# Peptides against a protein of PDB entry 9IZ0: the designs that were tried, part 53

Target 1, 345 residues: chain A of PDB entry 9IZ0
Amino acid sequence: ITCLGSNGHTYKQLVKGGNDDLRQDAVMEQVFEQVNGFLRSYRKTSQRNLSMRTYKVIPLALKTGVIEWVQDTIPLGEYLDSAHKVYHPKEWSLSTCRKLIAEKQMEDLETRLKVYDLVCRHYRPVFRHFFLESYADPVQWFTTQTNYARSTAVASVLGHVLGLGDRHGQNILIDKTSGEVIHIDLGIAFEQGKKLPVPECVPFRLTRDVVDGMGITGVEGVFRRCMEFTLETLRREEDSLLSVLEVLRYDPLFSWLISPLRRMKKQKMQLENFNQPESGNITTDASRDPKIQRNNVSGESEAERAILKVRQKLSSTLSVEASVGELIRIAQDPSYLALMFCGWS

## One batch from the design tools (peptide; made by RFdiffusion4, then SolubleMPNN)

Design b1_p11_4_s1 (from b1_p11_4, 7 letters changed)
Fold by OpenDDE base, seed 5:
Structure b1_p11_4_s1 (fold): chain B 345 residues (1-345), chain A 11 residues (1-11)
Amino acid sequence: as target 1 above (345 residues)
Amino acid sequence: METIEELLKEI
């Protein structure tokens, strides 16, 4: 829909209805706004304008809401597929890479690593070209690439701490103006991504293309230092962050568990992405609501476990530098990336 | 806007 604001400007909004629970997105956006308050309070983070990019979500009913349309964005995965066809037209298609990884999904780690390495040789990174194409001025190019590394660092730390899942290239938008990342579809949090048909085993998305966008230094420099400053801030504000999460424990609208329906929808989308070349919104109306008695007792125990995991991730047992170093290592480890749905790009 | 020199000190 398009709304006319009281300021005379027109705003495009997405009305989402059906089986998508927008309440989790709205709550996660509130947590991000609180974290952005912490990042503004400290000189090291405020001087660098460190923030999680947010978007407005207004839940109207149990399965209906309005989402802000994030203008001037592109999904990372859409850019990468298009750019790869231009810069590497003799390499494998994304469909070929997906098929080969899928065919070996049930094999041992050694076989999956061999297929991942083979796919990586036939599908090279291209995300550096986003900045070179979009910004003809060297100052704008450097500024936007720096903003990308900064925003990716904040999103990586916060995504790890809150256990954000389903971080595929369609759920990460790139702002074409600032170069910043915007994470969407936040309905998989608190490590519920490990319950997907293809479990998420990395702390955040740090694939070869995500790194290629950081420029010549890759993860070493802006990205690493901004992760360290973000984690330092979250450790200082641990009690404040945990207090925000504890309020959500008693919110009857918040679900600490992935719904069986959302899990089935993600499973179907994963399977359909194996079987179709391009195009076709098939709305299949699955109007049979089984009365799932929400055992309220299971929700409180999962909230407590989620809060405990957040506290454990904020532990000062390791230095900030050691903790960030280990997160970067794990996020780039082929032994984890080879297990992912799309770990090569 | 940060200067190029401020951004280079962050690298």
Scores: peptide ipSAE 0.012, ipTM 0.423, DockQ to the pose 0.016
Fold by OpenDDE base, seed 2:
Structure b1_p11_4_s1 (fold): chain B 345 residues (1-345), chain A 11 residues (1-11)
Amino acid sequence: as target 1 above (345 residues)
Amino acid sequence: METIEELLKEI
């Protein structure tokens, strides 16, 4: 839809209807705004303008809402698929890579690692070209690549701490003006991604293309240091962050569990993406509500476990540098990436 | 806008 603002400007907005509860997205955006407040309060983060990019979500009903259309963006996965065809036209297609990983998903770790390595050799990173193509001015190129590394660092720390799942290339937008990342579809949080048919085993997305976008330094320099500053800020504001999450414990609209419907939809989309090249418009008319008995695992016990895990991730038992170093290591570990649906790009 | 020199101090 297009809305006329009180300022006389027209804003495009996405009306999302379907089984996706946009209230979770709206709540996570509120958590990000609070975290952005913390990042502005400390010199190390404020001087670098460290923030999680947010977008407006207005839930209208249980299954309907209005999402801000983020202008001048592209999904990371859309750019990468197009760029890979241009820069590596002799390499494998994304569909070939997906098929090979899928055919071996039930095999042992050693076999899955061999397939992952083979896919990686036939599908090389291209995301550095986004910055080289989009910015002819060297100052703009360097600034936007730096903004990308900074915003990815903030999103990686927050994604780990809050246990954000479903961080595939279509749920990560790149702002073409700033180079910043924008995370969308926040409906999988507090490690509920581990309950997907393909469990998410990495703390955040740090695939070869995500690293290639950071330029010649890769994960070193700006990205690592901005992760450290972000984690240092979140550790200082632990009580404030936990207090924000405790308010969500009493929100009757917040779900600490992945809905069985979202799990089934993701399972179906995974199976359908094996059989068709991505041609647009998934109008999933999910008009069949099976009365799934709520096993009363008290929503309170899941909220308590989620908050406890957030507290554990903010623990000062390890230095900030050691904690960030381990997160970066795990996020890049082939033993985890080979288990993912799309860990090679 | 951060100067290139301020951005280079982060590397």
Scores: peptide ipSAE 0.005, ipTM 0.391, DockQ to the pose 0.015
Fold by OpenDDE base, seed 3:
Parts: C-alpha cells; structure tokens; sequence
Structure b1_p11_4_s1 (fold): chain B 345 residues (1-345), chain A 11 residues (1-11)
C-alpha cells in the first residue's frame, strides 16, 4: 500500500496478511533497538557506528500487520541470482544447484560434501560486483563495502546470540545507499531454525557470496574485528539484554516456538522451489488454526531454555577473539554448509 | 567440458 504521511510525503508499506505472525518480528526489532542502545554507549562500537539496521513493524492482528517498506534495498538472493547470470552465464542455475543438494539430502556427509564442492565449482561467488557496479567513486565504494562488513558483523553476532533462523538470501536486504544489511522476517528465533525441515546448523549466514562482499580481506578484516567489538559489548550488557528477554517470557503474544503451520509453510516453500522458478505471491488461505491450547507450562519452560542458551552464548569462558574465531570457523565449515538448503551462496 | 550428467555419475 502507499500511505500519505502528515508531512505530505508518500510512503510505500507492505501489508502482510494470512498466515504470518508479525508479533515476532515486532518484538525482535524492539530487542535490536535496545542492543543498538548498548552499541552506542561503548566507545569501540560507537566510533564505528555499529548497529543492527531496524525497520518498523506494526502488528494489527494475529496474522496481519504493516511493515515499513525499506526503500533503496534489494534482497541479497535477488541480486546474486541476477549477478550470477551476468558474470557466470556458463555456470549452473540456482535451480540446478538447489535440485542437486536436495536430491542428495538423505545421503551421508561424505556424499553431501562432494555435492557441495561440485555445486561450489559450478556456482562461483559474485557479490563483490554489487559494490563495484553501484559505486563509481572510490571513497563511496570503500565506505559502502566497510558498512556492509560492519553491519554483517553486528547481524552475525546478534543472529547467533538470539538464535535467528531462516537467514536465506530473500530475508537479507542490502541497502543500495549505505551498503548495510537489513534482516527481515524475524519470526524464527531462539534456535527454532534447528526445527526446520532442513535444520540450520550454522550460527549465522557466512556463505561464499556473503564473504565475497567483504572484499580482498574477507572475514579477516573489518568483519572479524567488528564481531569482536559487538560480542564484547553484548557480554558487558548481558544482564541488560537478559532483562529485556525476561519481559518477553511473560508476553502472552510472544511465541518461543515455531508454529506447526509455519514449519509446514516453510516445508511447502522448500518443496515448491524445487519444481518452479520464483513466481511471486502464494496467498495460502489456511483458514483452520486448530485451537492450540497453549499449555502455559510448555511456553515458560521454552522461554527459560532460550534465555539460558543466550546466557551460555554470552559466557566469558573463552576470550572474545577465541569465541569469534570459532563462530567464523563453524559458519564457513563445509561440513555444516553442505547440510544447508543454500550453503553455497 | 563434462556434462552435468557425467559429473552426476561420479557422485
């Protein structure tokens, strides 16, 4: 929809309806705003303007709300699909790669690693070209690539700590002006991504194309250092962050569990993406919510487990550098990426 | 240039 603001400007907004609960997105955006407060309070993070990019979510009902249309953005996956066709027109299609990974999804790890390697050899990274194409001025190019690495580092730490799931290329927007990442569709959090039909086994998305966007230093430059400063800030603010999450424990509108309907929708979308090229807008009218008697006892135990897991991820048992080093290693490990739905891109 | 079908027989 397009809304006329009281300032006389027109704003495009996305109305989401049907089966998606925007309350989860709205709550996660509130958590990000609090974390942005912490990042502004510490010198190491504030000097680098480290923030999680946020967007406005207004839930109107259980399955209806208004989302801010983030102007001047492109989905990472949309850019990558287009760029691969331009820069590598003789390589495999995204559909071919997806099909091969899916056909071998029930095979052993050794077979899946061979398939992953084969896909990687026939689908090379291209995300560096986003910055080279979009910014003719060297200062703008360097600034936007730096902003990309910084924002990806913040999102990677927060994504790990909060257990954000479903981080596919359509749920990560790139701001064409700043080079920053914007994470959308936040309805899979607190490690509920491990309960998807294809379980998420990486702490955050750090695929070959995500790394290619960081330029010649890859993960060893701005990205690693900004992850370290972000994690150092979150460890200092552990009690403040946990206090924000404890408020959600008592929110009857918040869901610590992925709904069976959302699992089924993601399963169908995974299966349908094997059989047709991306044509938009399946309004699935599923007008039967079984009255899930929320056993309040199960919700509280899941909230407690989620908060304990956040506390565990903020533990100072390892140095910040050692913790970040291990997260980067796991997020790039072929033995994990070969198990993912789109671990090559 | 091995066909996709040839490469798939090696997996």
Amino acid sequence: as target 1 above (345 residues)
Amino acid sequence: METIEELLKEI
Scores: peptide ipSAE 0.022, ipTM 0.676, DockQ to the pose 0.037
Fold by OpenDDE base, seed 1:
Structure b1_p11_4_s1 (fold): chain B 345 residues (1-345), chain A 11 residues (1-11)
Amino acid sequence: as target 1 above (345 residues)
Amino acid sequence: METIEELLKEI
């Protein structure tokens, strides 16, 4: 829809209808706005304009809402698929890479690492070309690449601390004007991504293409330093952040658990990406409904566990530099990336 | 993976 603002400007808005609960997105966007307050109050983050890019989400009902249309954006995954076809036309298709990783998902770690390495050799990173293509002026190129590295650093720290899941290339937008990242579809938070059929094992997305966009310094430039300043700010504001999350504990509309419907939808989407129709009658013996052990973990006990995990991630037991160093190491570790649905790009 | 365009077509 297009709305006329009180300022006389027209705003394009997205009206989402269906089975997706936009209330989780709206709540996470409110948490990001509070964190942006902390980042503005601290000199080291404020002087670098560090922020999580936010978008307006207005839930109208359980299954309907209005989302701000983020103009001049592209999904990271859409850009990467298109750019890879242009820059590496002799390499494997994204569908071939997905199929090979998928066919070996039940194999041992050694086999999965061999398949991941093979896919990586046949699907090279291209995301540096986004900045080279979009910004002919050297000052604009440098500014937008710097904004990308800064924005990715903030999103990586927040994504880890809040346990954001489902951080695939379609849920990460790139702003074509600023180079900043915009994270969308925030309905998998507080480590609920570890409860997916393919568990998320990385703290945030730091794949080869995400790093290639940072330019020649990779993670050792602006990105690492901005992660350190962001984590230092969040550790300083721990009590303020935990107080914001405690308000969500009492929100009857916030679900600390991934909904069974959303699990089933993600499971179907994972399986439907496997089923191009080779006509093979797999009689799914539907007779083993795994008795969902209704562990009557009250929604309150899951909220308490989530808040405790946030507190543990903000622990000062390790230095900021050591903590960021370990997060960057884990996020790039092939032993974790080989376990992901799309860890190569 | 629902593309943003697929998420936009469900509207």
Scores: peptide ipSAE 0.000, ipTM 0.288, DockQ to the pose 0.107

Design b1_p11_4_s2 (from b1_p11_4, 7 letters changed)
Fold by OpenDDE base, seed 5:
Structure b1_p11_4_s2 (fold): chain B 345 residues (1-345), chain A 11 residues (1-11)
Amino acid sequence: as target 1 above (345 residues)
Amino acid sequence: MDVIKELLEEI
């Protein structure tokens, strides 16, 4: 929908209805706003303008709400598919790569690694070209690439700490003006991504194209340092962050449990959205949810487990540098990436 | 100004 604001400006908004619970998105956005408060309070993070990009989510009912349309953005996955056709027209298509990974998704780790490595040889990174195409001025190019590395670092730390899942290329927007990343569809948090039919085994998305966008230093520059400063800030504000999450534990509007049916439906919709060439609204009538008695006892136990995991990830048992180093290593490790969903690559 | 300073601290 398009709304006219009281300021005379028109705002595009997404009305989402049906089976999607926007309350999780709205809660994660509130947590990001609080974390952005912490990042502004510390000199190391504020001097670098470190922030999680946020958008407004207004739940109107249990399964309906309004989302701010993030202007001047493109999905990372949409850009990468288009750019790869331009820069590497003799390499494999994204559909070919996804098919090969999907065909081996039930095989052993060694077989999956061989296929992942084979795909990597026939599908080279292209995301560096986003900055070269979009910004003819060298100062704008450098500034936007720096903002990309900074925003990706913040999102990676927060994504790890909060256990954000479903971080495929369609759920990551790139701002065409600032170069910053915006994470959308936050409906998989607190490590619920590890409970998908294909488990998410990495702490955050750090694929070859995500690294390619960081320029010549890759992860060993602005990105690593900004992850360190972000994690240092979150460790200092641990009690404040945990207090926000404890308030959400008692929110009767918050569902800490994604139903097994919703998990299966999200992955099925991911598979279906990857197998359709552009055509056709199919409204399939999903009239018959059996009354699952909400055992309130299961929600409190999952909230407590979620908060405990956040506390464990903020633990000072390792230095900030050692913790960030290990996160970067795991996020790029082919042995974890080869286990991921075919739409993750 | 700060972007030029970060570039000069990496050299």
Scores: peptide ipSAE 0.000, ipTM 0.298, DockQ to the pose 0.014
Fold by OpenDDE base, seed 4:
Structure b1_p11_4_s2 (fold): chain B 345 residues (1-345), chain A 11 residues (1-11)
Amino acid sequence: as target 1 above (345 residues)
Amino acid sequence: MDVIKELLEEI
C-alpha cells in the first residue's frame, strides 16, 4: 500500500498477512534500536556511525501487520543472481548449483564438501560489481563499500549474539544509496535457525559474495575492526542488553520458539527453491486445526535458555579480537558453508 | 590530508 503521511510525503508500506507473526520482527527491531543506542554511546562505534539498519513493523493482528517498505533497496540474492548471469554467463546457474547441493544434502560431509568446492569453482563471487556499477564517483564508491562492510559487521555480531536465523540472500537487503545492509524477516531468532530443515550452522552469513562486497581487504579490513568494536560495545552493555531481553521473557505475545507453521512454511520454501515446479497439482486439504494448548512452562524454559546463550556469546572468556577471529573463521569454514542454504554465494 | 587520515583511521 502507499500511505500519505501528515508531512505530505508518500510512504510505501508492505501489508503482510497469512501465516507470519510480525510480533517477533517488531520485537527484534526494538532490540536493534536499543543496540543502536549502545553503539551511539560508545566512542569507537559512534565515530564510525555503526548501527543496525532498522525499519518499522506494526503488528495489527496475530497474522497481519504493516511493514515499512525500505526504499531504494535490493535483496542481495536478487542482485547476485542477476550479476552472476552478466559477469559469469558461462558458469553454472544458481538453479544448477542449488540442484547439485540438494542432491547431496543427505550424504556425508566429505561428499558435501566436494560438491560445495565444485560449485564454488563454477560459481564465482560477483558482489564487488554492485559498488562498481552503482557508484561512478570514487568517493561515493568507497563510502558505500565502507558502509556495507560496517553494517555487515554490526549485523554479523548481532546476528550471532541474538542467534538470528534464515539469513539467506533474499532476507538481506542492500541499500542502493548508502551501501548498508538491512536484515528482514527476523522471525527466526535465538538459535531457532538450527531447527530449520537445513540447519544454519554458521554464526552469521559470511559467504564468498558477502566477503567480495568488502573489497580488496575482505574480512581483514573495516569488517573485522567493526565487528570488534560492536562486540566490545555489546559486552560492555551486556546487562543492559540482557535486561531488554528479560522484558521479552515476560511478554506473553513473544515466542522464543519458531512456530510449527512457520517451520513448515520455511521447509516448503526451502524445498521449492530446490525443486523448480514441474506442474503437479497437490491439493493439500489442510482442514485440521489442532488446538495447541500452549504449555506456558515450556516457553519460560526456552526463554531462559535463549538468554543464557546470549550471555554465553557475550562472555569475556576470550578477547574481543580472539572471539571475532573465531567467528569469522567459523562463518567462512567450508565444512559449515557446505551444510548451509546457498553457502557458496 | 585530513580526509585520507580519517579514512585510514576508519580502516
Scores: peptide ipSAE 0.000, ipTM 0.340, DockQ to the pose 0.014
Fold by OpenDDE base, seed 2:
Structure b1_p11_4_s2 (fold): chain B 345 residues (1-345), chain A 11 residues (1-11)
Amino acid sequence: as target 1 above (345 residues)
Amino acid sequence: MDVIKELLEEI
């Protein structure tokens, strides 16, 4: 929809209806705004303008709401598919790569690694070209690539700490003006991504294309250093962050568990994305909600487990540098990436 | 408020 604001400006908005609970997205956006408060208070993060990009979510009903349309953005996955056709027209298509990975989904890890390596050799990274194409001015190019590495570092630390799932290329927007990343569809948090039909085994998305966008330094430089400063800030503000999450424990509207319906929908979308080239919003009407009596006892125990895992991830048992080093290592490990949906791009 | 209400009655 397009709304006329009281200021005379037109605002695009997305009306989302169906089976997705937008209250989870709205709550995660509130957590990001609080974290942005901590990042602004700390000198090392504020001097670098480190922030999680946020958008407005207004839940209107249990399964309906209005989302701010983030202007001048593109999904990472949409750019990568388009750019790969331009820069590597003799390499395999995204559909060919998806098919080969899907055909081996039930095989052993060794077979899956061989197919992942084969796909990686026939589908090279292209995301560096986003910055080269979009910014003719060298200062703007360097600034936007730096903003990408910074925003990706913040999102990676927050994604790990909060256990954000479903971080495929369509759920990551790139701002064409600033080069910053915006994470959308936040309804899979607190490691519920490990409960997806294809489990998310990495702490955050750090695929070859995500690294390629960081330029010549890759993960070594702006990205690593901004992860360190972000994690250092979150460890200092541990009690503040945990206090914000404890408020959500008492929110009767917040679900700490992925709903069976949302799990089935994500399963169907993953299977459809293996069988079709990405084209079109599929509105699937799934009319039959059994009144799941929420056993309140199960929700409280999962909230406590989620908060405990956040605390464990903020633990100072390892240095900030050692913790970030291990997170980067795991996020790039082929043994986990070969298990993921589109782990090669 | 009214435009959001009309849009919610059409969904």
Scores: peptide ipSAE 0.000, ipTM 0.376, DockQ to the pose 0.027
Fold by OpenDDE base, seed 3:
Structure b1_p11_4_s2 (fold): chain B 345 residues (1-345), chain A 11 residues (1-11)
Amino acid sequence: as target 1 above (345 residues)
Amino acid sequence: MDVIKELLEEI
């Protein structure tokens, strides 16, 4: 929809309805606003303008709401598919790569690694071209690439700490003005991404194209340092962050679990992205919502486990540098990326 | 001026 604001400006908004609960997205955006408070209060993060980009989510009912349309953005996955056709027109299509990975999804890790490596050799990174195409001024180019590395670092740490899932290239927007990343569709948090049909085994998305956008220094430049400052800030504010999450424990509207319906929808969308559209009208009569007697006892135990897992990720057992080093290593490990949906791009 | 400071903080 397009709304006229009281200021005379027109605002595009996304109305989402049917099967998606926007309350999870709205709560995650509130957590990000609080974390942005901590990042502004700490000198090392404030001096670098480190923030998680946020947008407004207004739940109107259990399965309907309004989302702010983030202007001047493009999905990372949309850019990468278009750019790859331009820069590598003799390489494999995204659909070919997806098909080959899917055909081996049930095979052993060694077979999956061989197919992942094969896909990687026939689908090279292109995301560096986003900055080269969009910014003719060298200062603007450098600033926007730096903002990309900074915002990706914040999103990676925060995504790891909160256990954000479903971080595929369509759920990551790039701001064409600032170069910053915006994470959308936040309804998979607290390690629920591990319960997807294709489990997310990485702490955050750090694929070859995500690294390619960071320029010549890759992960060892601005990205690593900004991850360290972000994690240092979150460790200092552990009690404040945990207190914000404890409020969600008592919110009867918050869901610590991915709904079976949302899991099935994500499964269908993953499978439909693997299969060309054969028009099969499967009218699934979804009229039997099994009365989820929310055993309140199961919700509290999942909330407690989620909060405990956040605390464990904020543990000072390892230095900030050692923790960030291990996170970067795991996020780039082919043995995990070969298991991930589109782990090559 | 800030871009040169940021470049010097990267190195």
Scores: peptide ipSAE 0.000, ipTM 0.358, DockQ to the pose 0.014

